Peptides against a protein of PDB entry 6KZJ. Designs and how they scored, part 44

Target 1, 71 residues: chain A of PDB entry 6KZJ
Amino acid sequence: SPDLLSEVSEMKQDLIKMTAILTTDVSDKAGSIKVKELVKAAEEEPGEPFEIVERVKEDLEKVNEILRSGT

## One batch from the design tools (peptide; made by RFdiffusion4, then SolubleMPNN)

Design b2_p22_2_s3 (from b2_p22_2, 11 letters changed)
Fold by OpenDDE base, seed 5:
Structure b2_p22_2_s3 (fold): chain B 71 residues (1-71), chain A 22 residues (1-22)
Amino acid sequence: as target 1 above (71 residues)
Amino acid sequence: SDLLKEELAVVLYLLKHNLSLL
């Protein structure tokens, strides 16, 4: 489903932002996620981390449903 | 689809990675 693909892609973007918040390592290494891209993608404003966490909670529920239902 | 499976794999990787950063 195109809608499901878009949903999963949006989940990925939320998780990328969360990674940027959690990481203090600005070095990119082979075989790892590109930290510089994550940092660039996330501009932190007051309340942004909380807002992302809430979206990630919803994302986890959706991922769980996708895996469980096999849709 | 193959694309959906690939995107889902990335999501799961990022989830695992984020947990490792905590």
Scores: peptide ipSAE 0.224, ipTM 0.809, DockQ to the pose 0.165
Fold by OpenDDE base, seed 3:
Structure b2_p22_2_s3 (fold): chain B 71 residues (1-71), chain A 22 residues (1-22)
Amino acid sequence: as target 1 above (71 residues)
Amino acid sequence: SDLLKEELAVVLYLLKHNLSLL
């Protein structure tokens, strides 16, 4: 459904932000995730890393339910 | 849909990738 697709797209974006938080390589090479921009954005908002982690925790459950439902 | 499957594949990839960074 469109709502599920939107939800999954949001999950993807959260996980990309997690990648930026976890990586020490902030160089934006050709074909790579724009880590530098995301790291900067996360650092400007002190609560952002925690909020992302909490969303990812829920994302894990959501992914599990999606897979279990067979959709 | 094919689009949903692709997006889900990316999500799963990123989960695995992020775990590898810990």
Scores: peptide ipSAE 0.223, ipTM 0.810, DockQ to the pose 0.161
Fold by OpenDDE base, seed 1:
Structure b2_p22_2_s3 (fold): chain B 71 residues (1-71), chain A 22 residues (1-22)
Amino acid sequence: as target 1 above (71 residues)
Amino acid sequence: SDLLKEELAVVLYLLKHNLSLL
């Protein structure tokens, strides 16, 4: 459904921000993800790391429900 | 949908990656 797609897209954005935070002291060449682009994305969307972590915790439960029910 | 499956695959990848960085 379009609502589920929107939720998953928002979850992805939260995880991108988390990746940027965790890789701020890591070179782009050290990982399979383009850190430079992720850092830019994280800085463009305001939010403290704690707030992002809490949303990721919620995302984990949402992913679990999607995998279990398919909806 | 295919798009939903693709987005979900990316989410799962990022989860695994982020956990590996901890």
Scores: peptide ipSAE 0.229, ipTM 0.813, DockQ to the pose 0.176
Fold by OpenDDE base, seed 4:
Structure b2_p22_2_s3 (fold): chain B 71 residues (1-71), chain A 22 residues (1-22)
Amino acid sequence: as target 1 above (71 residues)
Amino acid sequence: SDLLKEELAVVLYLLKHNLSLL
């Protein structure tokens, strides 16, 4: 479903923001993630870190529902 | 769809990665 795809894409973006918050002192060469790009994306989006965390908590429940439904 | 499955795989990867950073 295109609606599910959009929702999952939003979850991904929230998780990218969390990654940026958690990798403040880590090189952007780590893994497959470009930390520099993630930090930039996070800084351009308004919102406190706590608000992002709460969105991720909501995302976890949404992901669970998607996986259980099999859709 | 295949695209949905791919995006879900990325979400799961990021979840695991973020947990590893804590």
Scores: peptide ipSAE 0.225, ipTM 0.810, DockQ to the pose 0.169

Design b2_p22_2_s4 (from b2_p22_2, 10 letters changed)
Fold by OpenDDE base, seed 3:
Structure b2_p22_2_s4 (fold): chain B 71 residues (1-71), chain A 22 residues (1-22)
Amino acid sequence: as target 1 above (71 residues)
Amino acid sequence: SDLLKKELGVVLYLLKKNLELL
């Protein structure tokens, strides 16, 4: 459904923010995550690391439910 | 849907990458 698709998109954005927090290498290397893009995304929608982590924890649970339900 | 499956795949990919960064 469009609602579920939107929810998944939000989860993706939260994970992008987490990646920006966790990454220590700001270089975009071949075959690697484009850190510059992730950093930009995080800056456009800033959040404190703790808040982001809590959202990702819930996101993980939601993903598990989606997979188990066979949606 | 195919779109949902694709987007979910991206989420799972990012989750895996985040785990690698920890």
Scores: peptide ipSAE 0.207, ipTM 0.806, DockQ to the pose 0.175
Fold by OpenDDE base, seed 4:
Structure b2_p22_2_s4 (fold): chain B 71 residues (1-71), chain A 22 residues (1-22)
Amino acid sequence: as target 1 above (71 residues)
Amino acid sequence: SDLLKKELGVVLYLLKKNLELL
């Protein structure tokens, strides 16, 4: 459903922010991950690491509920 | 949909990578 796609996209964005935080102290080695771009995305919508993690947890639960309901 | 499957793939990839970085 469009609601599921929206929730998945939101979760993806939160995970991108997490990746940016986790890669700040590591080298830009990930072939599929452009650290500088991820960091920029995170800085555009800043948040504390714990708050981002909690949003990801909430997003996962929302996706689960959508799948269970079939919507 | 194909788009949903693609986005889910990205999410799963990022989850895995984030876990590896911890």
Scores: peptide ipSAE 0.203, ipTM 0.804, DockQ to the pose 0.174
Fold by OpenDDE base, seed 1:
Parts: C-alpha cells; structure tokens; sequence
Structure b2_p22_2_s4 (fold): chain B 71 residues (1-71), chain A 22 residues (1-22)
C-alpha cells in the first residue's frame, strides 16, 4: 500500500533525525558517522526485515543480560 | 512490495544503530 510505504518512510526520516542528535561528531572526516552511509548499509543489510528484527532482539537481550548480571 | 521491504529494512537498521549510540 502506498499509505504504508509513506508511513515507513516517515519513520525512517524520524530515525535519521535521531541519529543526528545522538552523534557527537558533526565532521565528515574519516571515522565519523554519516547518515547517507547508514542508509546505504541498511539497504544492503542481508536478510528480510524479519531477520533484522531478530538481530535487534538478540542485541537487546544481550544488553538486558549485561544490565542484570553486571557481566 | 520490494520497495516497502527495503524501506522497512532501513528503518530497522537505523533503529539498531541508534540503540548502539545510546
């Protein structure tokens, strides 16, 4: 649906803004985080969106374990 | 659609990266 595509695109734009807020380096020198590179990397991310969700869930679970155990 | 899947992938990837920045 074009409406769903628009909704997802809006979410992407919001997350791009969040990335800019969270980064402390505003330079384009080597090693800096570039939004355009993140977008390109995301488009080349292996697997379907479901697999990406599973990777995010795994990362969150690992963070949860570290916070719970301290290790 | 393939376009929808790609855009959704970008959203999820950026979400992951933002979490790494926190």
Amino acid sequence: as target 1 above (71 residues)
Amino acid sequence: SDLLKKELGVVLYLLKKNLELL
Scores: peptide ipSAE 0.178, ipTM 0.794, DockQ to the pose 0.488
Fold by OpenDDE base, seed 5:
Structure b2_p22_2_s4 (fold): chain B 71 residues (1-71), chain A 22 residues (1-22)
Amino acid sequence: as target 1 above (71 residues)
Amino acid sequence: SDLLKKELGVVLYLLKKNLELL
């Protein structure tokens, strides 16, 4: 459904931000996520990393339910 | 849908990469 698609897209965005927080690599490589997009997503206030982690935990629960239900 | 499967694939890929970075 469009609601599920939107939810998955939001989870993707949160995970992109997490990747930016967890990596210091600023070089793009073939077949990898573009670092410039990650860097842009990482430019956030000091409290943002914790907030993103909490959202990712929630996202993982949602992903689990999507996979289990097959919807 | 095919689009949902593609987006879910990206999410799973990102999850895997984040786990590798921890």
Scores: peptide ipSAE 0.202, ipTM 0.803, DockQ to the pose 0.164

Design b2_p22_3_s1 (from b2_p22_3, 11 letters changed)
Fold by OpenDDE base, seed 3:
Structure b2_p22_3_s1 (fold): chain B 71 residues (1-71), chain A 22 residues (1-22)
Amino acid sequence: as target 1 above (71 residues)
Amino acid sequence: MSPLELVLRILKMLEALEKKLK
């Protein structure tokens, strides 16, 4: 679905902006993160589209919890 | 995992999702 692709692309862009906010160490290369390289280096496959969406939701919940609680 | 590491993992998953949707 072209609409789904657009949504995913937009979410990626937002999350890239978040990496800059979450980076406190000036030595971090958050501004030049290559997602494609990370995918190639990954040993574990994320699964089918539905499974990926569920894992994304889970990780977003974790991020929210940490930022809210500080832990 | 740190928030940054979690976000990076999400980005990796979204990249994989894009490939599967094309």
Scores: peptide ipSAE 0.654, ipTM 0.942, DockQ to the pose 0.641
Fold by OpenDDE base, seed 5:
Structure b2_p22_3_s1 (fold): chain B 71 residues (1-71), chain A 22 residues (1-22)
Amino acid sequence: as target 1 above (71 residues)
Amino acid sequence: MSPLELVLRILKMLEALEKKLK
């Protein structure tokens, strides 16, 4: 679905912005890190689309909990 | 996993999802 693809693309953009906030590396090298390219080079995650969505949901919940609680 | 590591894993999964949706 083109609508789903657009939504996934938008989420990726937002998460890349988050990586810049979450990184503790303040070196010159930190600014040169291309997270998007590194992710694209990685092997495809196993499972069908629905399974991937569920895993994404789980990890987002974990991120939310850590940032909210500090632990 | 740290928040950063989790976000990076999510990005990897979203890349896989994009490929499967095409």
Scores: peptide ipSAE 0.654, ipTM 0.942, DockQ to the pose 0.679
Fold by OpenDDE base, seed 2:
Structure b2_p22_3_s1 (fold): chain B 71 residues (1-71), chain A 22 residues (1-22)
Amino acid sequence: as target 1 above (71 residues)
Amino acid sequence: MSPLELVLRILKMLEALEKKLK
């Protein structure tokens, strides 16, 4: 739906801003990462929208855990 | 994976989601 597309686009914009915060050194390993290489190995690309949403939620949980604990 | 790597993967998945919603 157009409303859902708008919400996804807004989330992308917020996450792009987060990448700027999380990138502290342009020469570090994170700064040279190719997004193409972040596709999960031995796993099928997310198919249907609900599957993608669940994977997004899972990764967000991991991000929150690391940022909260520092490890 | 680092937080930055995870965020980048999420961005890729959201792009895939956009394609599925169109």
Scores: peptide ipSAE 0.659, ipTM 0.942, DockQ to the pose 0.565
Fold by OpenDDE base, seed 1:
Structure b2_p22_3_s1 (fold): chain B 71 residues (1-71), chain A 22 residues (1-22)
Amino acid sequence: as target 1 above (71 residues)
Amino acid sequence: MSPLELVLRILKMLEALEKKLK
């Protein structure tokens, strides 16, 4: 649905901002971080829409736990 | 996985979701 597409787009925008925060120092390695290329390196076939949503929820919780606890 | 790696994986999944919704 268009509403879901808008929600996905908004989430992508927020997560891209997070990648900048989570990237400590780009100067330690050759070249600047290209989010698009790094996303492509995350190789998974996520499945159908419902499976994707469930996996996204799972990973978001993991991110939240790590950032909250520091581990 | 690090938080950054997890976020990147989520982004990849959201890209796939977008394609499947269109």
Scores: peptide ipSAE 0.657, ipTM 0.942, DockQ to the pose 0.602

Design b2_p22_3_s2 (from b2_p22_3, 8 letters changed)
Fold by OpenDDE base, seed 5:
Structure b2_p22_3_s2 (fold): chain B 71 residues (1-71), chain A 22 residues (1-22)
Amino acid sequence: as target 1 above (71 residues)
Amino acid sequence: ESPLELVLRILKRLLALEKKLK
């Protein structure tokens, strides 16, 4: 849906900003990130949209937990 | 896993989601 596409677009932008914030050295994985390569890798992501959304939610919770607790 | 690794995984999944929605 167009609404979901808009949300996905906004989140992508936010995540790119987060990669910059989380990077502490140019040798970090973020320093070698190529969106084009991620797009290719994304082609192998299995499941329907709603299943992918659930996985995203799980990973967001993990990120939140680490940043909140510091560990 | 590090927060950075998780963020990158989420980004990849969002790219996959975007493609599947089109």
Scores: peptide ipSAE 0.709, ipTM 0.945, DockQ to the pose 0.842
Fold by OpenDDE base, seed 2:
Structure b2_p22_3_s2 (fold): chain B 71 residues (1-71), chain A 22 residues (1-22)
Amino acid sequence: as target 1 above (71 residues)
Amino acid sequence: ESPLELVLRILKRLLALEKKLK
């Protein structure tokens, strides 16, 4: 779906911005993000698109909870 | 796990999703 692809593209861009915000120092894992390496790792992600979307939803919920509660 | 770790995981999954949608 071209609409879904557009949404995915937008989210990717937003997440890159978030990594910059969440990075506290150069020792952080995202001190230097290598998208190319993430792409290779992504090739191993199992499941159909709808299954991946569900996992994304779960992780977003986790992030939201942590940022809301501070813990 | 940290918010940063979660965000990176989500990014990886979105990259996987993008590949599978093409």
Scores: peptide ipSAE 0.709, ipTM 0.945, DockQ to the pose 0.842
Fold by OpenDDE base, seed 4:
Structure b2_p22_3_s2 (fold): chain B 71 residues (1-71), chain A 22 residues (1-22)
Amino acid sequence: as target 1 above (71 residues)
Amino acid sequence: ESPLELVLRILKRLLALEKKLK
């Protein structure tokens, strides 16, 4: 779906920004993320697109919970 | 898990999703 693809693209950008915010190690740079390597690692992600989306939603909720509660 | 770890996992999954959508 082109709509889903567009949404995924936008989310990627947002997550990169979040990565920068959440990174506390001075040796880590938001702009140093090797996307190509992540892409290779992503090849092992099992399941159909819908299943991956569900996992993404689950992890987003986890992030939200941690940031909200501080734990 | 830390928020950073989760965010990175999500990013990885989005990259996987993107590839599977093409």
Scores: peptide ipSAE 0.709, ipTM 0.945, DockQ to the pose 0.790; fails the geometry check
Fold by OpenDDE base, seed 1:
Structure b2_p22_3_s2 (fold): chain B 71 residues (1-71), chain A 22 residues (1-22)
Amino acid sequence: as target 1 above (71 residues)
Amino acid sequence: ESPLELVLRILKRLLALEKKLK
């Protein structure tokens, strides 16, 4: 649906901004995030759109808890 | 998992979702 596509697009933009904030030069894992590599990895994600949405919601909850508690 | 790792996972899933919606 176009409504969901628009929402996904908006979230992608927000997450890209978050990756920049969370990426620190002091980390050995820090480096240029290549979206094209994520695109290829995304092709391996199984399930229907509603199933993916549920996984996204779960991950967002985890992020929120970590940022709130610091752990 | 770190917040960064989780954010990247979400981004990957959103990319997958975007493709499946088109």
Scores: peptide ipSAE 0.708, ipTM 0.945, DockQ to the pose 0.826

Design b2_p22_3_s3 (from b2_p22_3, 9 letters changed)
Fold by OpenDDE base, seed 1:
Structure b2_p22_3_s3 (fold): chain B 71 residues (1-71), chain A 22 residues (1-22)
Amino acid sequence: as target 1 above (71 residues)
Amino acid sequence: ESPLELVLRILKRLEALEKKLK
């Protein structure tokens, strides 16, 4: 679906911006993030598109809770 | 798990999703 692809692309763009905000100089892994490795790992992500979307929703909720509570 | 780690996981899954949608 081209509409869903566009939505996914836009979300990726927003999340990339968030990584810059969340990255701190004191983080040991901040400079070692490899997009290439993320792509390789993504090829191993199991399940149909709907199942992946559900996992994304779960992770987004976790992010929201942490940012809201500060913990 | 940190917010950064979670966001990176989401990015990974979105990349997989893109591949499956094409």
Scores: peptide ipSAE 0.691, ipTM 0.946, DockQ to the pose 0.857
Fold by OpenDDE base, seed 2:
Structure b2_p22_3_s3 (fold): chain B 71 residues (1-71), chain A 22 residues (1-22)
Amino acid sequence: as target 1 above (71 residues)
Amino acid sequence: ESPLELVLRILKRLEALEKKLK
Protein backbone atom coordinates (compact mmCIF):
# COMPACT_ATOMS: atom_id res chain seq x y z
CA SER B 1 0.00 0.00 0.00
CA PRO B 2 1.10 3.58 -0.52
CA ASP B 3 0.90 4.22 3.22
CA LEU B 4 3.25 1.34 3.98
CA LEU B 5 5.64 2.45 1.24
CA SER B 6 5.76 5.91 2.77
CA GLU B 7 6.42 4.44 6.19
CA VAL B 8 9.26 2.29 4.86
CA SER B 9 10.77 5.27 3.10
CA GLU B 10 10.67 7.30 6.29
CA MET B 11 12.29 4.51 8.30
CA LYS B 12 15.09 4.21 5.75
CA GLN B 13 15.81 7.90 6.07
CA ASP B 14 15.95 7.68 9.85
CA LEU B 15 18.23 4.65 9.76
CA ILE B 16 20.65 6.37 7.42
CA LYS B 17 20.97 9.12 9.99
CA MET B 18 21.59 6.49 12.64
CA THR B 19 24.45 4.96 10.66
CA ALA B 20 26.30 8.25 10.90
CA ILE B 21 25.77 8.34 14.66
CA LEU B 22 26.80 4.71 15.14
CA THR B 23 29.93 4.97 13.00
CA THR B 24 32.89 5.32 15.34
CA ASP B 25 35.65 5.35 12.76
CA VAL B 26 35.82 6.35 9.12
CA SER B 27 37.63 3.10 8.41
CA ASP B 28 34.60 1.10 9.50
CA LYS B 29 32.72 -0.80 6.83
CA ALA B 30 29.93 1.74 7.12
CA GLY B 31 32.32 4.33 5.77
CA SER B 32 32.85 2.33 2.62
CA ILE B 33 29.47 0.72 2.04
CA LYS B 34 28.22 0.51 -1.51
CA VAL B 35 24.55 1.39 -1.73
CA LYS B 36 24.20 -0.48 -5.00
CA GLU B 37 25.43 -3.63 -3.29
CA LEU B 38 22.76 -3.34 -0.63
CA VAL B 39 20.10 -2.85 -3.28
CA LYS B 40 21.22 -5.89 -5.24
CA ALA B 41 21.36 -8.03 -2.13
CA ALA B 42 17.88 -6.88 -1.20
CA GLU B 43 16.51 -8.36 -4.41
CA GLU B 44 17.22 -11.79 -3.00
CA GLU B 45 15.69 -11.25 0.43
CA PRO B 46 13.31 -14.18 0.87
CA GLY B 47 9.77 -14.17 2.14
CA GLU B 48 6.57 -12.20 1.92
CA PRO B 49 6.37 -8.60 3.15
CA PHE B 50 5.00 -9.65 6.54
CA GLU B 51 7.92 -12.04 7.03
CA ILE B 52 10.43 -9.32 6.22
CA VAL B 53 8.69 -6.99 8.66
CA GLU B 54 9.06 -9.59 11.40
CA ARG B 55 12.80 -9.83 10.78
CA VAL B 56 13.08 -6.05 10.83
CA LYS B 57 11.26 -5.99 14.15
CA GLU B 58 13.64 -8.55 15.62
CA ASP B 59 16.71 -6.61 14.58
CA LEU B 60 15.26 -3.35 15.87
CA GLU B 61 14.74 -5.00 19.23
CA LYS B 62 18.36 -6.08 19.27
CA VAL B 63 19.53 -2.57 18.43
CA ASN B 64 17.34 -1.13 21.16
CA GLU B 65 18.66 -3.52 23.79
CA ILE B 66 22.29 -2.84 22.94
CA LEU B 67 21.89 0.93 22.94
CA ARG B 68 19.90 0.87 26.16
CA SER B 69 22.19 -1.45 28.12
CA GLY B 70 25.48 -0.75 26.40
CA THR B 71 26.00 -4.47 25.96
CA GLU A 1 26.94 -8.12 16.51
CA SER A 2 27.18 -4.34 16.56
CA PRO A 3 24.27 -1.91 16.36
CA LEU A 4 25.72 -0.55 13.13
CA GLU A 5 25.77 -3.98 11.52
CA LEU A 6 22.19 -4.55 12.59
CA VAL A 7 21.05 -1.22 11.18
CA LEU A 8 22.71 -1.96 7.85
CA ARG A 9 20.92 -5.30 7.73
CA ILE A 10 17.62 -3.59 8.41
CA LEU A 11 18.25 -1.14 5.58
CA LYS A 12 18.89 -4.03 3.22
CA ARG A 13 15.64 -5.68 4.23
CA LEU A 14 13.68 -2.46 3.84
CA GLU A 15 14.96 -2.15 0.28
CA ALA A 16 13.70 -5.66 -0.38
CA LEU A 17 10.38 -4.80 1.22
CA GLU A 18 9.92 -1.78 -1.03
CA LYS A 19 10.54 -3.90 -4.11
CA LYS A 20 7.96 -6.44 -3.03
CA LEU A 21 5.37 -3.79 -2.26
CA LYS A 22 5.58 -2.20 -5.70
Scores: peptide ipSAE 0.690, ipTM 0.946, DockQ to the pose 0.871
Fold by OpenDDE base, seed 4:
Structure b2_p22_3_s3 (fold): chain B 71 residues (1-71), chain A 22 residues (1-22)
Amino acid sequence: as target 1 above (71 residues)
Amino acid sequence: ESPLELVLRILKRLEALEKKLK
């Protein structure tokens, strides 16, 4: 749906900002988003949209837990 | 995994999600 696409787009923008915050090494290539790599990975990502959303939620919770507790 | 690695994984999955929604 267009609403979900808009939400995903906004989340991507927020997460890109987070990568800058979370990057501690200026030479760390992980902080540099490679579009071609993301697109290639996207082709191989299995599952229906709902299943992907659930994985996203799980990883977001992990991020939250680490940032909140330090572990 | 580090928060950065997790965020990068999420970004990859969001790209996949966008592709599947189109």
Scores: peptide ipSAE 0.692, ipTM 0.946, DockQ to the pose 0.863
Fold by OpenDDE base, seed 3:
Structure b2_p22_3_s3 (fold): chain B 71 residues (1-71), chain A 22 residues (1-22)
Amino acid sequence: as target 1 above (71 residues)
Amino acid sequence: ESPLELVLRILKRLEALEKKLK
């Protein structure tokens, strides 16, 4: 669906902006992560689209918990 | 893992999702 593709594209755009906000030290793990390679090697992700969306929701909840608690 | 690492994982999954939707 072109509508779903557009939504995913928009979410990616927003998350890229978040990575800049979440990066605090260029010498730590965050600075050593090769974003391009990680994103491009995504074809190995198993499952149907709905299952992938559920995993995305799970990870977003984890992000929310950490940012809210500060730990 | 860190929030940044989680976000990067999500980006990877969204890339895979795009491919599966085509």
Scores: peptide ipSAE 0.692, ipTM 0.946, DockQ to the pose 0.734

Design b2_p22_3_s4 (from b2_p22_3, 11 letters changed)
Fold by OpenDDE base, seed 1:
Structure b2_p22_3_s4 (fold): chain B 71 residues (1-71), chain A 22 residues (1-22)
Amino acid sequence: as target 1 above (71 residues)
Amino acid sequence: MSPLELVMRILQRLEALEKKLK
């Protein structure tokens, strides 16, 4: 739905901002997101939308736990 | 995985999600 697409777009924007924060080395190009690379990798992502959402939730929880605990 | 790597993975999955929703 267009509402879900808008929500996903907003989340991507927020996460891109986080990559800048999480990149401690300005010389490290790992933090430089290449859209083409992301798109290409996305084509390899299997499953229906709901299944992808579940995996996203899992990864978000992992990020939260690491940032909360520092480890 | 590091937080940065996890965030990058999420971004990739969100790109996939967008494509599948269109």
Scores: peptide ipSAE 0.679, ipTM 0.944, DockQ to the pose 0.823
Fold by OpenDDE base, seed 2:
Formats: C-alpha cells, sequence, structure tokens
Structure b2_p22_3_s4 (fold): chain B 71 residues (1-71), chain A 22 residues (1-22)
C-alpha cells in the first residue's frame, strides 16, 4: 500500500529525530544512524507485515513507558 | 534495553516492513 509506505517513511524520520534527542554522548555509536546496517538487519527480520507491526507497537510501548516513568 | 536501543530496533524493523510491502 502506497499510503502505508508513506506512513512508515514518516515514522522513520520521526524516530531518527528521536535518536538525536536520546543520544547522551556524541561519541555513542548507537546514536549514529548507519542506513546500510539497518538495511542489513532488516533483511533478516522474519514474519509478515502485520507481525512486524506488532513488534514495533510493543517496542514503542516500552519506549513510552521508560520516558514517562524515567525507568 | 535503553530507549535509544529500542528506537534503533524499531528503525530496523521499519526497514524490514518497507521491504516486505514492496
Amino acid sequence: as target 1 above (71 residues)
Amino acid sequence: MSPLELVMRILQRLEALEKKLK
């Protein structure tokens, strides 16, 4: 779906912005986005789109919980 | 996992999602 692809693209951009906010050390390699490495990892991600969406939802909930509670 | 690590994981999964939607 072109609409879903657009939504995914938009979410990626938002998350990239979040990485800059969440990075506490400029030398933190985790804060440096390497697209090539992300693509490589994506090739190994199993499951149908709906299964991936569920995992994304779960991780988003975890992020939200940590940022809200501080722990 | 830290929030940053979780966000990085989400980015990886979104890349996978794009691949499977094409």
Scores: peptide ipSAE 0.680, ipTM 0.944, DockQ to the pose 0.841
Fold by OpenDDE base, seed 3:
Structure b2_p22_3_s4 (fold): chain B 71 residues (1-71), chain A 22 residues (1-22)
Amino acid sequence: as target 1 above (71 residues)
Amino acid sequence: MSPLELVMRILQRLEALEKKLK
């Protein structure tokens, strides 16, 4: 669905902005996004779209928990 | 995992999602 693709694209854009915010060390390599590496890793992501969405939700909850508690 | 690492993982999964939706 083109609508779903657009939504995913918007989510990616927002998360890229978050990586800049979350990067506190200038030497932190994790803050430098390499698109080709993300795509390569994504090719091995198992499951149907719904299953991937559930894992995304799980990770977002973990992020929220850490940011809220500081740990 | 750190928040940054988690966000990076999410980005990878969203790339996978895009591929599967096409």
Scores: peptide ipSAE 0.680, ipTM 0.944, DockQ to the pose 0.832
Fold by OpenDDE base, seed 4:
Structure b2_p22_3_s4 (fold): chain B 71 residues (1-71), chain A 22 residues (1-22)
Amino acid sequence: as target 1 above (71 residues)
Amino acid sequence: MSPLELVMRILQRLEALEKKLK
């Protein structure tokens, strides 16, 4: 779905910004994401698109919980 | 996992998602 692709692309952009915010070590490369490296790492991600979306939602909730509670 | 690690995992999964949607 082109709409879903657009949404995913936008989410990636926002998350890249978050990595910069969350990075405290100046030597950490998290704020400078290489797309090719992400693609390579993603090759082993199993499951259908819906299953991946569910995992993304789960991790987003975890991030939210940690940032909200500090733990 | 730390928030940063989680965000990085999400990015990887989004890349996988994009690949599977194309």
Scores: peptide ipSAE 0.681, ipTM 0.944, DockQ to the pose 0.788

Design b2_p22_4_s3 (from b2_p22_4, 10 letters changed)
Fold by OpenDDE base, seed 3:
Structure b2_p22_4_s3 (fold): chain B 71 residues (1-71), chain A 22 residues (1-22)
Amino acid sequence: as target 1 above (71 residues)
Amino acid sequence: MDEALKLVMEILKLLEALEKKL
């Protein structure tokens, strides 16, 4: 649905901002991540929408743990 | 922090794939 697409788009924008924060290198590369190119380079398709959402949830939890621990 | 960056980039990749399927 268009509502789901807009929500996903918002999340992408927020994560791009996080990338800039997490990047210790002063390189402007953090703001110009070619996500589409990374998808094409992937050897394995991430699966159907439900599987993708579950993987996103899992990875977000891992990010949260790392940021909390400072490692 | 380096691992967190890798994970964030992976999530972005997943979201791009999701957009194509919706």
Scores: peptide ipSAE 0.601, ipTM 0.931, DockQ to the pose 0.651
Fold by OpenDDE base, seed 5:
Structure b2_p22_4_s3 (fold): chain B 71 residues (1-71), chain A 22 residues (1-22)
Amino acid sequence: as target 1 above (71 residues)
Amino acid sequence: MDEALKLVMEILKLLEALEKKL
C-alpha cells in the first residue's frame, strides 16, 4: 500500500544516513551506495513481505546490540 | 562498527525487495 511504501522509503533514507555515519570512508561512494545493486547481487530471494519484515527486525536488533555494546 | 555497517546494508537490500512486493 502507499502508506507502507512511504514508511519503508523513510526507513531507507534513515539507514542511508546511518551508513554515512558508520563508514570511515567519507568518499562520495559511501553516501551513494546503490542499494539496488545489492539486491541484484543477491542470488537468494528474501521471501514474502512478512518474512522480509521479520528479517529486518532481526537485523535491526543486531545493529542496536552492536551500537549499544560498542563491539 | 564494521559488522553494523554490513547489517545496515543488508537491511537496505531487504527494504528494496520489500518495496517491489508492496
Scores: peptide ipSAE 0.604, ipTM 0.931, DockQ to the pose 0.678
Fold by OpenDDE base, seed 4:
Structure b2_p22_4_s3 (fold): chain B 71 residues (1-71), chain A 22 residues (1-22)
Amino acid sequence: as target 1 above (71 residues)
Amino acid sequence: MDEALKLVMEILKLLEALEKKL
């Protein structure tokens, strides 16, 4: 779905920006994240779209909690 | 914050995988 792809793409862009904020690494690697390479490094298949979305939600909640608590 | 970074990177991996499945 083009709409879903656009939404995912936008979220990726936002998270890349967040990565730059969160990282203390000054290397060029911090500025240019090869997301495709990260996926290839994944040991397990993330599952079908719904399962992926659920994992994204869980991780986002954890990120939110960390940022909120400062821990 | 380091954990948050790890999680964000994991999310990026998931989203990339999602794009491939859509």
Scores: peptide ipSAE 0.604, ipTM 0.931, DockQ to the pose 0.685
Fold by OpenDDE base, seed 2:
Structure b2_p22_4_s3 (fold): chain B 71 residues (1-71), chain A 22 residues (1-22)
Amino acid sequence: as target 1 above (71 residues)
Amino acid sequence: MDEALKLVMEILKLLEALEKKL
C-alpha cells in the first residue's frame, strides 16, 4: 500500500533523527547509518508484515522505557 | 542509552524489511 509505505518512510526518517540524538559518539560513522547493510547482516529473516509490525511495537516500547527511566 | 540506540537501529532494520514486503 502506498499509504503504508509513506508512513513507514516517515517513521524511518524520524528514527534516523533519534539515532543522531542517542549517539554519544560524534564520529561521522554514527551520522551515516546504512540500514540496507543492517538488513543484509541480519541473521534471521523478518517475518510477514504483521510479525514485523509486532516486533517494531515491542522494540519501541523498550526504547520508550529506557528513555523514560533515563538509564 | 546505548541499548536504546541499539534498539532504534534494529527498528530501522525492521522497517526496511517491511518496505520490501509492502
Scores: peptide ipSAE 0.604, ipTM 0.932, DockQ to the pose 0.674

